Peptides against a protein of PDB entry 5OOQ. Designs and how they scored, part 96

Target 1, 227 residues: chain A of PDB entry 5OOQ
Amino acid sequence: YREDVRQVVTHPANALSFLQPGRLVEISVNGKDNYGWGAVVDFAKRINKRNPSAVYTDHESYIVNVVVNTMYIDSPVNLLKPFNPTLPEGIRPAEEGEKSICAVIPITLDSIKSIGNLRLYMPKDIRASGQKETVGKSLREVNRRFPDGIPVLDPVKNMKIEDEDFLKLMKKIDVLNTKLSSNPLTNSMRLEELYGKYSRKHDLHEDMKQLKRKISESQAVIQLDDL

## One batch from the design tools (peptide; made by RFdiffusion4, then SolubleMPNN)

Design b2_p18_1_s2 (from b2_p18_1, 7 letters changed)
Fold by OpenDDE base, seed 5:
Structure b2_p18_1_s2 (fold): chain B 227 residues (1-227), chain A 18 residues (1-18)
Amino acid sequence: as target 1 above (227 residues)
Amino acid sequence: EPPLVVYDISDDEPEVVE
């Protein structure tokens, strides 16, 4: 259900009006590179100058430029091309223990995990020396002030999404949340049981893999002795 | 550190966070 909500929220018909300069958005590129919360610089409709007839999906039809403060320091940021969401090799978030820098990256709507209810004041020229670092400091301050996470826009109350099917989806989610909250102990026990079963299955799978390897190694030794 | 101006969608006016 979370992915269904995300698909609706990040659709151009709903998202673009909330991608003003300074809007906080949570960024995940290609489902693997999590940059955390960044700030929107601007957006534009995606145009392929080399192939004007190119058809993009709704979620890939716009490019959003965002400031992130989690770029790996040794990433080839000089190779970044404005409004080109195909990122060069080596462009990635810093891992634990690595140093990070501020960068402006172009992303698609599909790379937006969440849209925040906050906006930063943005410099007039983000590409001027030191300006992206200023935004980076602001992002750190916001994260400090919201240790439980930056509040996400309410799709119905804030974004005014009035699609009937979406409203039905939201109602279902609310009902499920209510049910989960009503029997926390039962749900926790069930989760532990599921985790226990998964753990046991994993252990058995590893044991079988090790056994198969030992058998294969033993057979290889026998064949070598027979040569 | 420069003041952080934050616009909350729930507020009509921007809040200056020092």
Scores: peptide ipSAE 0.033, ipTM 0.695, DockQ to the pose 0.200
Fold by OpenDDE base, seed 4:
Structure b2_p18_1_s2 (fold): chain B 227 residues (1-227), chain A 18 residues (1-18)
Amino acid sequence: as target 1 above (227 residues)
Amino acid sequence: EPPLVVYDISDDEPEVVE
């Protein structure tokens, strides 16, 4: 059920409006490399320059640049390719006992485990020397202040996902969390149907969400100036 | 519109902007 919710939440039609600069997101690359919470720099539609006819899934159709502070210090970060979410071999988070550094990595929406309800104040030029380290310090401070974890956006209350099937799914999950007797297989099938519905409406919803995003970003800038 | 919680390390508490 959690994966099904994640599929809906991270769908472009829902996620992009919340990927403003500084938005905290929990990152897991390829389902194995957990970078923890990072901060969104920006995102762009994925374009394959070598193969313009390449078709990507909805969750792979955008590249999100994120600052992480958990990159293994000896990772070949110099081999990171702009706008390429296929990370070079050796790019990985630091393990326990290893030193970490800050890095900007390109990820797909599929690599987002959770979207946080917090946004960091981001430097204007994250590529400038020392700026990603500043964000890294902020991330450490956030983790210190939220030892029980960074709050996650509520899909319904915060993200305003009002799809009836999704709401039914959420209700079922709530019931199942209270009753351990749930059949996971039956619920997964319904989630696939729900995801299929989003996929069919992707283009239209994406356009609408992009507009909403721009509005939201403008408001965020205003609010940041007031801080 | 989505709620915005802005956090800066200089802030004592995150600011919630609705």
Scores: peptide ipSAE 0.032, ipTM 0.645, DockQ to the pose 0.107; fails the geometry check
Fold by OpenDDE base, seed 2:
Structure b2_p18_1_s2 (fold): chain B 227 residues (1-227), chain A 18 residues (1-18)
Amino acid sequence: as target 1 above (227 residues)
Amino acid sequence: EPPLVVYDISDDEPEVVE
């Protein structure tokens, strides 16, 4: 059920409006590399230069650039390509006892575990020397200030996800905290219905934010060519 | 360094944290 909620929350129709610069997001790349809480720099529609006709899933259709402060120090961060979510080999979070550095990594929506109810003030040029480290320091301070955990956006109260099936799912989770796997098949069917609804909403969202998307896409192309 | 500014979506004004 938690994954089902995550799928809905991280769908572009719901997530993109909350991925403002500085938004805290909890990051798990490929479901295995946990970077912890990072800060959103920006996002852009995913473009495949080699195959412009490529179709991505909704959760893979956007690239989110995030600052993390948990990158393993010996990771080949110089090989990171902006807006390329296929990370080079060796890019990973630091393990316990290892030193970490700050880095900007491109991730997909599918790599967002949670969206925080907090935003950092972000520098104008995160690529400038020292700016990532400043954000990294801020991230550490936030974690210090919230020892019980960074507050997560409430899907209903904050994100205004009011789909009836989703609300039923949330209620079921509240009641069946220990029985979350009771009926996966039924839940999967409901999730499919939700995706259909959110796909329609996503289309409207894209139309409304057409200008922002075009700007982001242009930036993505430029940054990718710079490496 | 600039102060840490934290925004809560529920807040009308940002909170400055030093």
Scores: peptide ipSAE 0.071, ipTM 0.724, DockQ to the pose 0.249
Fold by OpenDDE base, seed 1:
Structure b2_p18_1_s2 (fold): chain B 227 residues (1-227), chain A 18 residues (1-18)
Amino acid sequence: as target 1 above (227 residues)
Amino acid sequence: EPPLVVYDISDDEPEVVE
């Protein structure tokens, strides 16, 4: 169900009004290159000058320019073409232990994992020397301030997506989440109380707490797969 | 370099990003 939600949220009819300059978006290119949270520069309808007859899907019909601070330092960023979402080979996020730089990359709506409820005040000329690095610093600060994750726009409350079928979908997700949280086997407090009754030894109690956590995480993953 | 300001669209008060 999460992918279904993403498809609706990132549809042009819903997403474009929230892609103002400075809007934070979580970026994943080709389903594998996770750049993390970036900041929107601008967007435009995709035009293929070489093939004017090209037809794009709704999610590929717009190009969004975003500043990321996670570009691998040795990526061939000089080969990036403005308004071309087909990224050159070698353009990728830095892996753990690798150095990163700031870059402006063109992406499609399909490359947006989530839209944040935060905006940065963007420099007027992001292409000027040092400006994208300034945005990069701000992105780092935002991540520091939100260690549990940047708040995501609520599709209903914030984005005002009021389609009946979508609302039904969201309700189903909510119900499933409620069931997960209410399940005695996954409810952390209830499990802790239950295990506490049978564990008078500190070591056993701690082991049970750890096991409870693992079970909860496992159940959460299973539930997420059902969504 | 001037600090950038972040704001939550659900919040009326912008916050300076240090």
Scores: peptide ipSAE 0.036, ipTM 0.672, DockQ to the pose 0.225

Design b2_p18_1_s3 (from b2_p18_1, 9 letters changed)
Fold by OpenDDE base, seed 4:
Structure b2_p18_1_s3 (fold): chain B 227 residues (1-227), chain A 18 residues (1-18)
Amino acid sequence: as target 1 above (227 residues)
Amino acid sequence: EPPLVIYDISNDEPEKIE
């Protein structure tokens, strides 16, 4: 269901009006490379100069240039081509323990995981020396200010998506989330506490059975002495 | 209009300007 929502939100008819310069977007390329939150530079309709008759899907028909601050330092960023979303081999986010750098990467709408409700005031020339690093510092500051995550645009309240089927989908998701949140087994701490209580109850019950057996045996011995 | 919370990135410590 989350993927269905994402498909609707990232459709050009809904997303493009919210991809202003500085808009924060959460980026996942090919469902594998998670760059985290980046800032939109600009976007353009995808044009293939070599094959003008090329037809792209709706989610691949636009290219969005974004600043990320999570690019692996040894990635071949010099091979990046503006407005070419087919990234060179080796372009990837930094893993844990690796150093990262700022880079401008071209992505498709399909690589947008979420659209944030925040925008950065972008420099006039992002390609100028030092400008992408300035944006990178700002991204770090935003992440620091929002340790629980950057707020995501509400598809209905903020993006004004009024499709009836979409609204039904959102209602179903809300119901499911409520059911999951109300399930005591979904909370790992509660699960451990519950298992602990069940374990203690079982031990106590076994101890009581053993005590009852000892009492019964003691009574049997007393009856033998009275005989 | 889309909701906008804008930070000024011209400073070392970005500030919310809108």
Scores: peptide ipSAE 0.029, ipTM 0.650, DockQ to the pose 0.090
Fold by OpenDDE base, seed 2:
Structure b2_p18_1_s3 (fold): chain B 227 residues (1-227), chain A 18 residues (1-18)
Amino acid sequence: as target 1 above (227 residues)
Amino acid sequence: EPPLVIYDISNDEPEKIE
Protein backbone atom coordinates (compact mmCIF):
# COMPACT_ATOMS: atom_id res chain seq x y z
CA TYR B 1 0.00 0.00 0.00
CA ARG B 2 2.76 2.42 0.88
CA GLU B 3 4.57 1.32 -2.21
CA ASP B 4 1.52 2.09 -4.30
CA VAL B 5 1.42 5.60 -2.90
CA ARG B 6 5.14 5.95 -3.46
CA GLN B 7 4.78 4.91 -7.08
CA VAL B 8 2.21 7.60 -7.68
CA VAL B 9 4.10 10.27 -5.76
CA THR B 10 7.38 9.56 -7.53
CA HIS B 11 5.85 9.46 -10.99
CA PRO B 12 7.40 12.21 -13.15
CA ALA B 13 4.05 13.91 -13.63
CA ASN B 14 3.84 14.45 -9.88
CA ALA B 15 7.39 14.50 -8.56
CA LEU B 16 9.34 16.72 -10.95
CA SER B 17 7.66 19.96 -9.91
CA PHE B 18 8.84 19.28 -6.36
CA LEU B 19 12.45 18.48 -7.21
CA GLN B 20 13.73 22.04 -6.96
CA PRO B 21 17.35 22.57 -5.95
CA GLY B 22 17.61 22.01 -2.23
CA ARG B 23 14.44 19.94 -1.94
CA LEU B 24 14.87 17.26 0.68
CA VAL B 25 14.23 13.72 -0.46
CA GLU B 26 14.61 10.44 1.35
CA ILE B 27 16.78 8.13 -0.69
CA SER B 28 16.80 4.38 -1.00
CA VAL B 29 18.80 3.30 -4.01
CA ASN B 30 17.18 0.31 -5.68
CA GLY B 31 15.25 -0.23 -2.47
CA LYS B 32 18.41 -1.51 -0.82
CA ASP B 33 20.88 1.22 0.02
CA ASN B 34 19.35 3.72 2.41
CA TYR B 35 21.15 7.05 2.31
CA GLY B 36 18.57 8.86 4.41
CA TRP B 37 17.53 12.40 3.60
CA GLY B 38 19.48 14.16 0.89
CA ALA B 39 19.16 17.42 -1.01
CA VAL B 40 18.29 17.71 -4.68
CA VAL B 41 20.87 19.39 -6.87
CA ASP B 42 19.05 19.11 -10.17
CA PHE B 43 17.41 16.62 -12.51
CA ALA B 44 17.45 15.79 -16.19
CA LYS B 45 15.72 13.46 -18.54
CA ARG B 46 17.65 10.24 -18.90
CA ILE B 47 19.34 10.01 -22.27
CA ASN B 48 21.21 7.04 -23.59
CA LYS B 49 23.73 8.45 -26.02
CA ARG B 50 24.69 5.01 -27.25
CA ASN B 51 21.10 3.98 -27.76
CA PRO B 52 18.88 6.99 -28.29
CA SER B 53 15.92 4.71 -28.88
CA ALA B 54 16.22 3.22 -25.41
CA VAL B 55 12.92 3.20 -23.58
CA TYR B 56 12.89 3.63 -19.83
CA THR B 57 10.03 3.24 -17.43
CA ASP B 58 8.56 6.48 -16.16
CA HIS B 59 10.29 6.07 -12.81
CA GLU B 60 13.65 5.45 -14.48
CA SER B 61 13.32 8.08 -17.20
CA TYR B 62 14.87 10.91 -15.18
CA ILE B 63 18.15 11.28 -13.35
CA VAL B 64 18.09 13.22 -10.09
CA ASN B 65 21.39 14.41 -8.67
CA VAL B 66 21.29 14.49 -4.90
CA VAL B 67 23.73 15.39 -2.15
CA VAL B 68 23.93 12.77 0.56
CA ASN B 69 25.97 12.97 3.74
CA THR B 70 25.90 9.25 4.47
CA MET B 71 28.24 7.90 1.80
CA TYR B 72 30.70 5.35 3.13
CA ILE B 73 34.07 7.07 3.37
CA ASP B 74 35.90 4.36 1.46
CA SER B 75 33.36 4.18 -1.34
CA PRO B 76 34.92 4.67 -4.76
CA VAL B 77 33.17 7.99 -5.33
CA ASN B 78 35.69 8.90 -8.01
CA LEU B 79 34.17 6.18 -10.16
CA LEU B 80 30.76 7.82 -10.13
CA LYS B 81 29.70 8.69 -13.65
CA PRO B 82 27.54 11.73 -14.22
CA PHE B 83 24.02 10.89 -15.35
CA ASN B 84 24.60 7.20 -14.76
CA PRO B 85 22.25 5.89 -12.06
CA THR B 86 23.92 2.48 -12.20
CA LEU B 87 26.30 3.07 -9.36
CA PRO B 88 29.74 1.44 -9.30
CA GLU B 89 30.34 -1.51 -7.06
CA GLY B 90 31.24 -0.39 -3.58
CA ILE B 91 29.13 2.76 -3.64
CA ARG B 92 27.05 2.41 -0.50
CA PRO B 93 25.91 4.23 2.60
CA ALA B 94 28.00 3.99 5.73
CA GLU B 95 26.94 1.36 8.21
CA GLU B 96 26.74 1.93 11.92
CA GLY B 97 30.18 2.71 13.25
CA GLU B 98 31.58 3.61 9.83
CA LYS B 99 32.59 7.10 8.81
CA SER B 100 30.65 8.88 6.12
CA ILE B 101 31.33 11.61 3.61
CA CYS B 102 29.25 13.87 1.44
CA ALA B 103 28.74 12.91 -2.17
CA VAL B 104 26.62 13.82 -5.14
CA ILE B 105 24.99 10.72 -6.57
CA PRO B 106 22.74 10.27 -9.59
CA ILE B 107 19.54 8.42 -8.77
CA THR B 108 16.28 7.60 -10.49
CA LEU B 109 12.86 8.65 -9.29
CA ASP B 110 12.37 5.07 -8.21
CA SER B 111 15.07 5.62 -5.58
CA ILE B 112 13.06 8.33 -3.85
CA LYS B 113 11.35 6.97 -0.79
CA SER B 114 9.77 10.26 0.27
CA ILE B 115 9.70 13.89 -0.79
CA GLY B 116 9.99 16.36 2.05
CA ASN B 117 8.21 19.64 2.44
CA LEU B 118 11.52 21.38 3.23
CA ARG B 119 14.06 22.95 0.93
CA LEU B 120 17.62 23.97 1.73
CA TYR B 121 19.47 26.93 0.38
CA MET B 122 21.90 25.43 -2.09
CA PRO B 123 25.30 26.69 -3.17
CA LYS B 124 25.44 27.91 -6.75
CA ASP B 125 28.23 25.50 -7.60
CA ILE B 126 27.80 22.29 -5.69
CA ARG B 127 30.76 20.76 -7.54
CA ALA B 128 33.14 23.31 -6.09
CA SER B 129 35.41 22.14 -3.32
CA GLY B 130 33.75 22.11 0.07
CA GLN B 131 30.26 22.94 -1.15
CA LYS B 132 28.78 19.48 -0.80
CA GLU B 133 30.16 19.36 2.73
CA THR B 134 28.35 22.59 3.50
CA VAL B 135 25.13 20.98 2.34
CA GLY B 136 26.02 17.98 4.45
CA LYS B 137 26.25 20.16 7.53
CA SER B 138 22.89 21.66 6.71
CA LEU B 139 21.38 18.20 6.39
CA ARG B 140 22.68 17.30 9.83
CA GLU B 141 21.23 20.47 11.25
CA VAL B 142 17.86 19.76 9.68
CA ASN B 143 17.83 16.30 11.17
CA ARG B 144 18.68 17.83 14.54
CA ARG B 145 15.82 20.31 14.28
CA PHE B 146 13.35 17.63 13.27
CA PRO B 147 13.99 14.76 15.67
CA ASP B 148 10.63 13.21 14.87
CA GLY B 149 11.52 13.14 11.20
CA ILE B 150 11.45 15.53 8.31
CA PRO B 151 7.87 16.31 7.28
CA VAL B 152 6.74 14.57 4.12
CA LEU B 153 4.70 16.31 1.45
CA ASP B 154 1.03 15.50 1.56
CA PRO B 155 0.21 13.93 -1.81
CA VAL B 156 -3.21 15.52 -1.97
CA LYS B 157 -2.90 18.81 -0.11
CA ASN B 158 0.64 19.71 -1.10
CA MET B 159 1.30 17.84 -4.32
CA LYS B 160 -2.23 18.36 -5.65
CA ILE B 161 -2.65 14.78 -6.78
CA GLU B 162 -6.36 14.78 -7.47
CA ASP B 163 -6.84 11.59 -9.45
CA GLU B 164 -10.00 9.84 -8.34
CA ASP B 165 -8.42 6.42 -8.25
CA PHE B 166 -5.57 7.74 -6.16
CA LEU B 167 -7.98 9.38 -3.75
CA LYS B 168 -9.84 6.11 -3.46
CA LEU B 169 -6.55 4.38 -2.75
CA MET B 170 -5.77 6.87 -0.01
CA LYS B 171 -9.19 6.37 1.54
CA LYS B 172 -8.78 2.63 1.47
CA ILE B 173 -5.42 2.95 3.15
CA ASP B 174 -6.93 5.06 5.90
CA VAL B 175 -9.78 2.64 6.44
CA LEU B 176 -7.74 -0.52 6.16
CA ASN B 177 -4.65 0.76 7.94
CA THR B 178 -5.06 -1.92 10.57
CA LYS B 179 -5.71 -4.64 8.01
CA LEU B 180 -3.24 -3.64 5.31
CA SER B 181 -0.48 -5.72 6.81
CA SER B 182 -2.32 -8.84 5.73
CA ASN B 183 -3.95 -7.56 2.56
CA PRO B 184 -1.71 -5.39 0.43
CA LEU B 185 -3.68 -3.17 -1.89
CA THR B 186 -1.02 -3.54 -4.53
CA ASN B 187 -3.01 -3.64 -7.71
CA SER B 188 -0.84 -3.57 -10.79
CA MET B 189 -3.84 -2.89 -12.96
CA ARG B 190 -4.79 0.14 -10.96
CA LEU B 191 -1.26 1.45 -11.00
CA GLU B 192 -1.06 1.00 -14.74
CA GLU B 193 -4.32 2.84 -15.13
CA LEU B 194 -3.08 5.66 -12.93
CA TYR B 195 0.19 5.91 -14.80
CA GLY B 196 -1.67 5.84 -18.06
CA LYS B 197 -3.74 8.78 -16.97
CA TYR B 198 -0.67 10.79 -16.06
CA SER B 199 1.11 9.87 -19.25
CA ARG B 200 -1.86 10.87 -21.36
CA LYS B 201 -2.32 14.19 -19.63
CA HIS B 202 1.17 15.51 -20.13
CA ASP B 203 4.06 15.56 -22.52
CA LEU B 204 6.60 14.90 -19.82
CA HIS B 205 9.55 16.01 -21.91
CA GLU B 206 8.11 19.40 -22.70
CA ASP B 207 6.73 19.80 -19.22
CA MET B 208 10.13 19.09 -17.78
CA LYS B 209 11.72 21.86 -19.82
CA GLN B 210 9.09 24.30 -18.69
CA LEU B 211 9.45 23.17 -15.10
CA LYS B 212 13.20 23.61 -15.18
CA ARG B 213 12.78 27.17 -16.31
CA LYS B 214 10.21 27.89 -13.64
CA ILE B 215 12.34 26.22 -10.99
CA SER B 216 15.38 28.23 -11.98
CA GLU B 217 13.43 31.44 -11.80
CA SER B 218 11.95 30.52 -8.46
CA GLN B 219 15.35 29.59 -7.10
CA ALA B 220 16.76 32.94 -8.10
CA VAL B 221 13.99 34.75 -6.28
CA ILE B 222 14.45 32.67 -3.16
CA GLN B 223 18.19 33.23 -3.15
CA LEU B 224 17.73 36.97 -3.33
CA ASP B 225 15.30 36.93 -0.45
CA ASP B 226 17.44 34.82 1.83
CA LEU B 227 20.70 36.81 1.36
CA GLU A 1 29.79 29.41 5.75
CA PRO A 2 26.42 30.44 4.43
CA PRO A 3 23.72 30.49 7.06
CA LEU A 4 21.30 27.62 7.17
CA VAL A 5 18.11 28.66 5.47
CA ILE A 6 15.19 26.29 5.46
CA TYR A 7 12.01 26.85 3.51
CA ASP A 8 8.68 25.15 3.54
CA ILE A 9 7.95 24.98 -0.15
CA SER A 10 5.01 22.63 0.08
CA ASN A 11 2.93 25.61 -0.96
CA ASP A 12 3.17 27.65 -4.12
CA GLU A 13 4.72 30.42 -2.08
CA PRO A 14 7.77 29.34 -0.11
CA GLU A 15 7.77 30.20 3.57
CA LYS A 16 10.93 30.60 5.60
CA ILE A 17 11.12 28.44 8.67
CA GLU A 18 12.85 30.06 11.47
Scores: peptide ipSAE 0.091, ipTM 0.762, DockQ to the pose 0.271
Fold by OpenDDE base, seed 3:
Structure b2_p18_1_s3 (fold): chain B 227 residues (1-227), chain A 18 residues (1-18)
Amino acid sequence: as target 1 above (227 residues)
Amino acid sequence: EPPLVIYDISNDEPEKIE
């Protein structure tokens, strides 16, 4: 059930509006490489220049650039390609006892484990020298302030996911907290059907355009208040 | 160092965490 919730939460129709610059997200690449909490830089719709007709799954259709502070120091970060979520071999988080560095990595929505309640103030040019390290320090400070973990967005209260089937899923999870991994929702709609509803209800392209405008406006307001 | 500004943006209106 946890994976089912994650799939719904990370669907573009739900997640994109919460991927503002500085939003904290918990990152797990390919279900194997756990980078911990990182900060969103930006996101873009995935475009295949070689094959414009390429169809991606909903969870792979967007690229999210995130700052992580847990990259293994000897990872070939120079081989990272912007907006290419297929990470080169050797790109991995530092293990215990290994040194880590800050890096910007492109990930898919499927690599988001959780979306946090918190947002960092992000430098204007994250790719400038020293800026990603500043974000890295901020991430460490956040982790220090929240030793019990960074608060995760409530899918219903915060994300306003109001789908009836999802609400039923959440209620079942609340009742079956100890059996989250083992009990299939026998009467739950298939995830594909649930995704289909989101895909049909939302023109993701148009929604993204509107969302980017709203994000920009919101950032302008925040910057004005900080000034 | 830019000041660490952390916002709780769980709600529609961001709240600065002091």
Scores: peptide ipSAE 0.152, ipTM 0.775, DockQ to the pose 0.280
Fold by OpenDDE base, seed 1:
Structure b2_p18_1_s3 (fold): chain B 227 residues (1-227), chain A 18 residues (1-18)
Amino acid sequence: as target 1 above (227 residues)
Amino acid sequence: EPPLVIYDISNDEPEKIE
């Protein structure tokens, strides 16, 4: 069920409006390489210049650039290509006892494990000397302040995912967590159908979410001005 | 070093976390 929720949350129709610069996201690449919490730099629709006819799944159709502070120090970070989510061999997080560095890595939406409810103030030019390290320090401080984990966005309350099938899924999960022996949900959850609905309505939803993103960014700027 | 600024933007209106 957790994976099902993740698939819905990280779908472009839902996720993109919450990928503002500085948004904290938990990163897992290829289901194995856990970078922990990173900070979003930006995102863009994935374009394959070599193969313009390439068709990507919804979860692979966007590239998100994120700052991580857990990159293994001996990783070939110089081989990283902007907006190329196919990471070079050797790019991995540091293991226990290994030294880590800060890096900007391009990932797909499918590599997002969780979206946090926190946002860092991001430098204007993250690629400038020392800027990644600044973000890295901020990430460490956040982790220090939240030893029990960074709060995750609530899909319903925060992300406003109001699909009936999704709500049923969330309710089921809640029941399981509370060990309430409620009556078995007679209706089978149509998870595949739910994902299909998102895919079919992606274009329209994308436009709406893009607008929402712009509004959110504007509000953030206003808040900054009030400080 | 720039000060750490963290916002809770889980809601429509961002709130600064001190």
Scores: peptide ipSAE 0.084, ipTM 0.731, DockQ to the pose 0.297

Design b2_p18_1_s4 (from b2_p18_1, 7 letters changed)
Fold by OpenDDE base, seed 4:
Structure b2_p18_1_s4 (fold): chain B 227 residues (1-227), chain A 18 residues (1-18)
Amino acid sequence: as target 1 above (227 residues)
Amino acid sequence: EPPLIVYDISNDAPAKIS
């Protein structure tokens, strides 16, 4: 179901209006190369100059240029061609323990995993020396501020996708999420309720002991005075 | 100075940061 949602969200009819400069998007190229969250530079309709009659799928019919800060440092970034989504061999994200650099990558809509509800301020000339690194710093700051993940645009409330079948799909997902989360969350809530009840019972027991002690002390003082 | 990070849920055309 997640893939079905992604297909609808990343369709040109829905996605393009939200691909403003600086828009954060989560990038996965060819289903294997995860670059994480990047920032949109621009987009354009895909044109094949060598084969003008080339027909692309809807999700491959546009090219989005995105700044990423997770490019492997030894990737042949100099071979990247603007608006060419066919990436040269060796272009990949840095693995754990490897150094990364900032790069502008041309991707298709099909390579967008999620569209965020945040935008970065983008330099006017992203290709100027040092400008990509500025965006890279901003991306690092975003990741620092959102350690649990960057918020994603709501397809219905934010993107205004009103297709009836899509709405039904979203409702099904919500029901499933509720069922899946009900067990851990319900158990956690029940544990908290149980501990709360236990704590209250213990406090009442201590209060009763203190009250009995005060009554006994008062009776002892009265007996001493009657003497 | 404009904020580095902006919450934006709109499909409005980006204000040309001139």
Scores: peptide ipSAE 0.318, ipTM 0.780, DockQ to the pose 0.236; fails the geometry check
Fold by OpenDDE base, seed 2:
Structure b2_p18_1_s4 (fold): chain B 227 residues (1-227), chain A 18 residues (1-18)
Amino acid sequence: as target 1 above (227 residues)
Amino acid sequence: EPPLIVYDISNDAPAKIS
């Protein structure tokens, strides 16, 4: 059930509006490499330059750049590419007893385990020397202030996910805490139906984003003309 | 100085960090 909730929460139609700069997100890359809580830098629609016709799943269709403070110190961070979610070999979280460093890693929405209800103030230029470390210090401070865990956005109250099937799922989770559905197939089918509904919302979100970009570009052109 | 951490449950579109 947690995975079902995660799938809905991390769907672009729901997640993207909450991925503001500084938004805290819990990161698990490929369901294996747990980086813990990181801070969102930005996100962009995933574009394959080599294969423009590439079709990605909804959860893989966006790249989110996040600052993590748990990168293994000897990881080849210099090989990281800002818009390539396929991480180079050796990129991994530090294990217990290993030293860690701050790094910006590109992840997909599918690598988001949770979205926090907190945001950090982010440096204007995160790529500048020392700025990643500043965010890293902030992340450590957050963890210090929230020893019981960083608060997670409420999918219903905060994210305003109003799908009836999702609400039913949440109610069942609240009631059962252990076994929600004895029939995984039924849940899967319902999730597919949910995603179908979210697809329309996602399209609208993308349209709005494109419109905002056009407006921004238009304003930039106006500023150039005034210059 | 602005606070380091802000409670934010809003769904405002993320501003591109220039």
Scores: peptide ipSAE 0.219, ipTM 0.764, DockQ to the pose 0.252
Fold by OpenDDE base, seed 1:
Structure b2_p18_1_s4 (fold): chain B 227 residues (1-227), chain A 18 residues (1-18)
Amino acid sequence: as target 1 above (227 residues)
Amino acid sequence: EPPLIVYDISNDAPAKIS
């Protein structure tokens, strides 16, 4: 269900008005290259100069330029072409232990994993020397301030997506989340009550806490699979 | 001086900083 939500949210009819300069978006290219949260520079209708008759899907019909601070330092960034979302080979995010740099990359709407409810103030000319790095510092500061994750725009309350089928989808997701969260928790509480009656051992209580964490983790995984 | 981060749930067009 998460993918269904993402498709609706990132549709041009819904997303473009929220892709103002400085808007934070979570970026995943080709379903594998996760750049994390970047800042929108601008966007434009995708035009193929070589083939003006080219037809793109809705989610590929716009190019969004974003500043990322997670580009692998040895990526061939010099091969990046403005307004070309087909990234050269070797363009990838830095992995653990690798150094990263700031870069402006062109992406499609389909590469947006989520749209944040935060914006950065952006310099007038992001292409000017040092400006990308400034934004990069700001992105680091954002991540520091939001260690639990950057808040995402609410599709209904914030983005005002009022499609009936979408609302039904969201309601279903909410119900599932509530049910999946409540049932394991209830069982855990019952277990706690049970063990509390038979034993007040510290070790038992610790085991219960660990079990609760495992249940919560398993629940999260189930939610990801079901949604 | 504008804040570093803005909580913005709107689709209003922002002004770029100089």
Scores: peptide ipSAE 0.344, ipTM 0.788, DockQ to the pose 0.254; fails the geometry check
Fold by OpenDDE base, seed 5:
Structure b2_p18_1_s4 (fold): chain B 227 residues (1-227), chain A 18 residues (1-18)
Amino acid sequence: as target 1 above (227 residues)
Amino acid sequence: EPPLIVYDISNDAPAKIS
């Protein structure tokens, strides 16, 4: 269901109007490279100069340029082309323990995992020296302010997606979420009650063992005195 | 200093941050 929602949300008819400069988007390239939250620079319709008749899917028909602050430091960022979503070999996010840098990468709509309800103030010229790093600092500040995650646009309330089938899908998801939230709470309360009973039983058992030990020790002392 | 972060749930045309 999450992928179905993502497909609708990231469709050009719905997503493009929310891809203003500075819009925060969560980025996953080719389902392998997670760059986290980045900031939109701009977007353009994908044009193949070598094959003008090339037909792209809806989700591959636009290129979005985004600033990320999670690029691996040794990635060949100089080989990046602003409107070529086919990334050069070696372009990847930094892994744990690796250093990262800021970079502008071109992605397709299919590489957007979610669209946030936050926008950054963007520099006028992102290609100017130090400007990408400024955006990178802003992204770090966002992550600091939202430790539980960046708020995501509501597809219905915010994005105004009014498709009947989509609304039905969202209702089903809401019902499932309600059921999933209610059952764990009931189970957790029951587990807490069970743990409470177990703890009480264990305490009583330990108390009984201690009492038996004291009785045995007292009897041993009495036997030694009678001895 | 202008806020670095703006809460924006609209699809309004990007205000040219001049």
Scores: peptide ipSAE 0.397, ipTM 0.787, DockQ to the pose 0.252; fails the geometry check

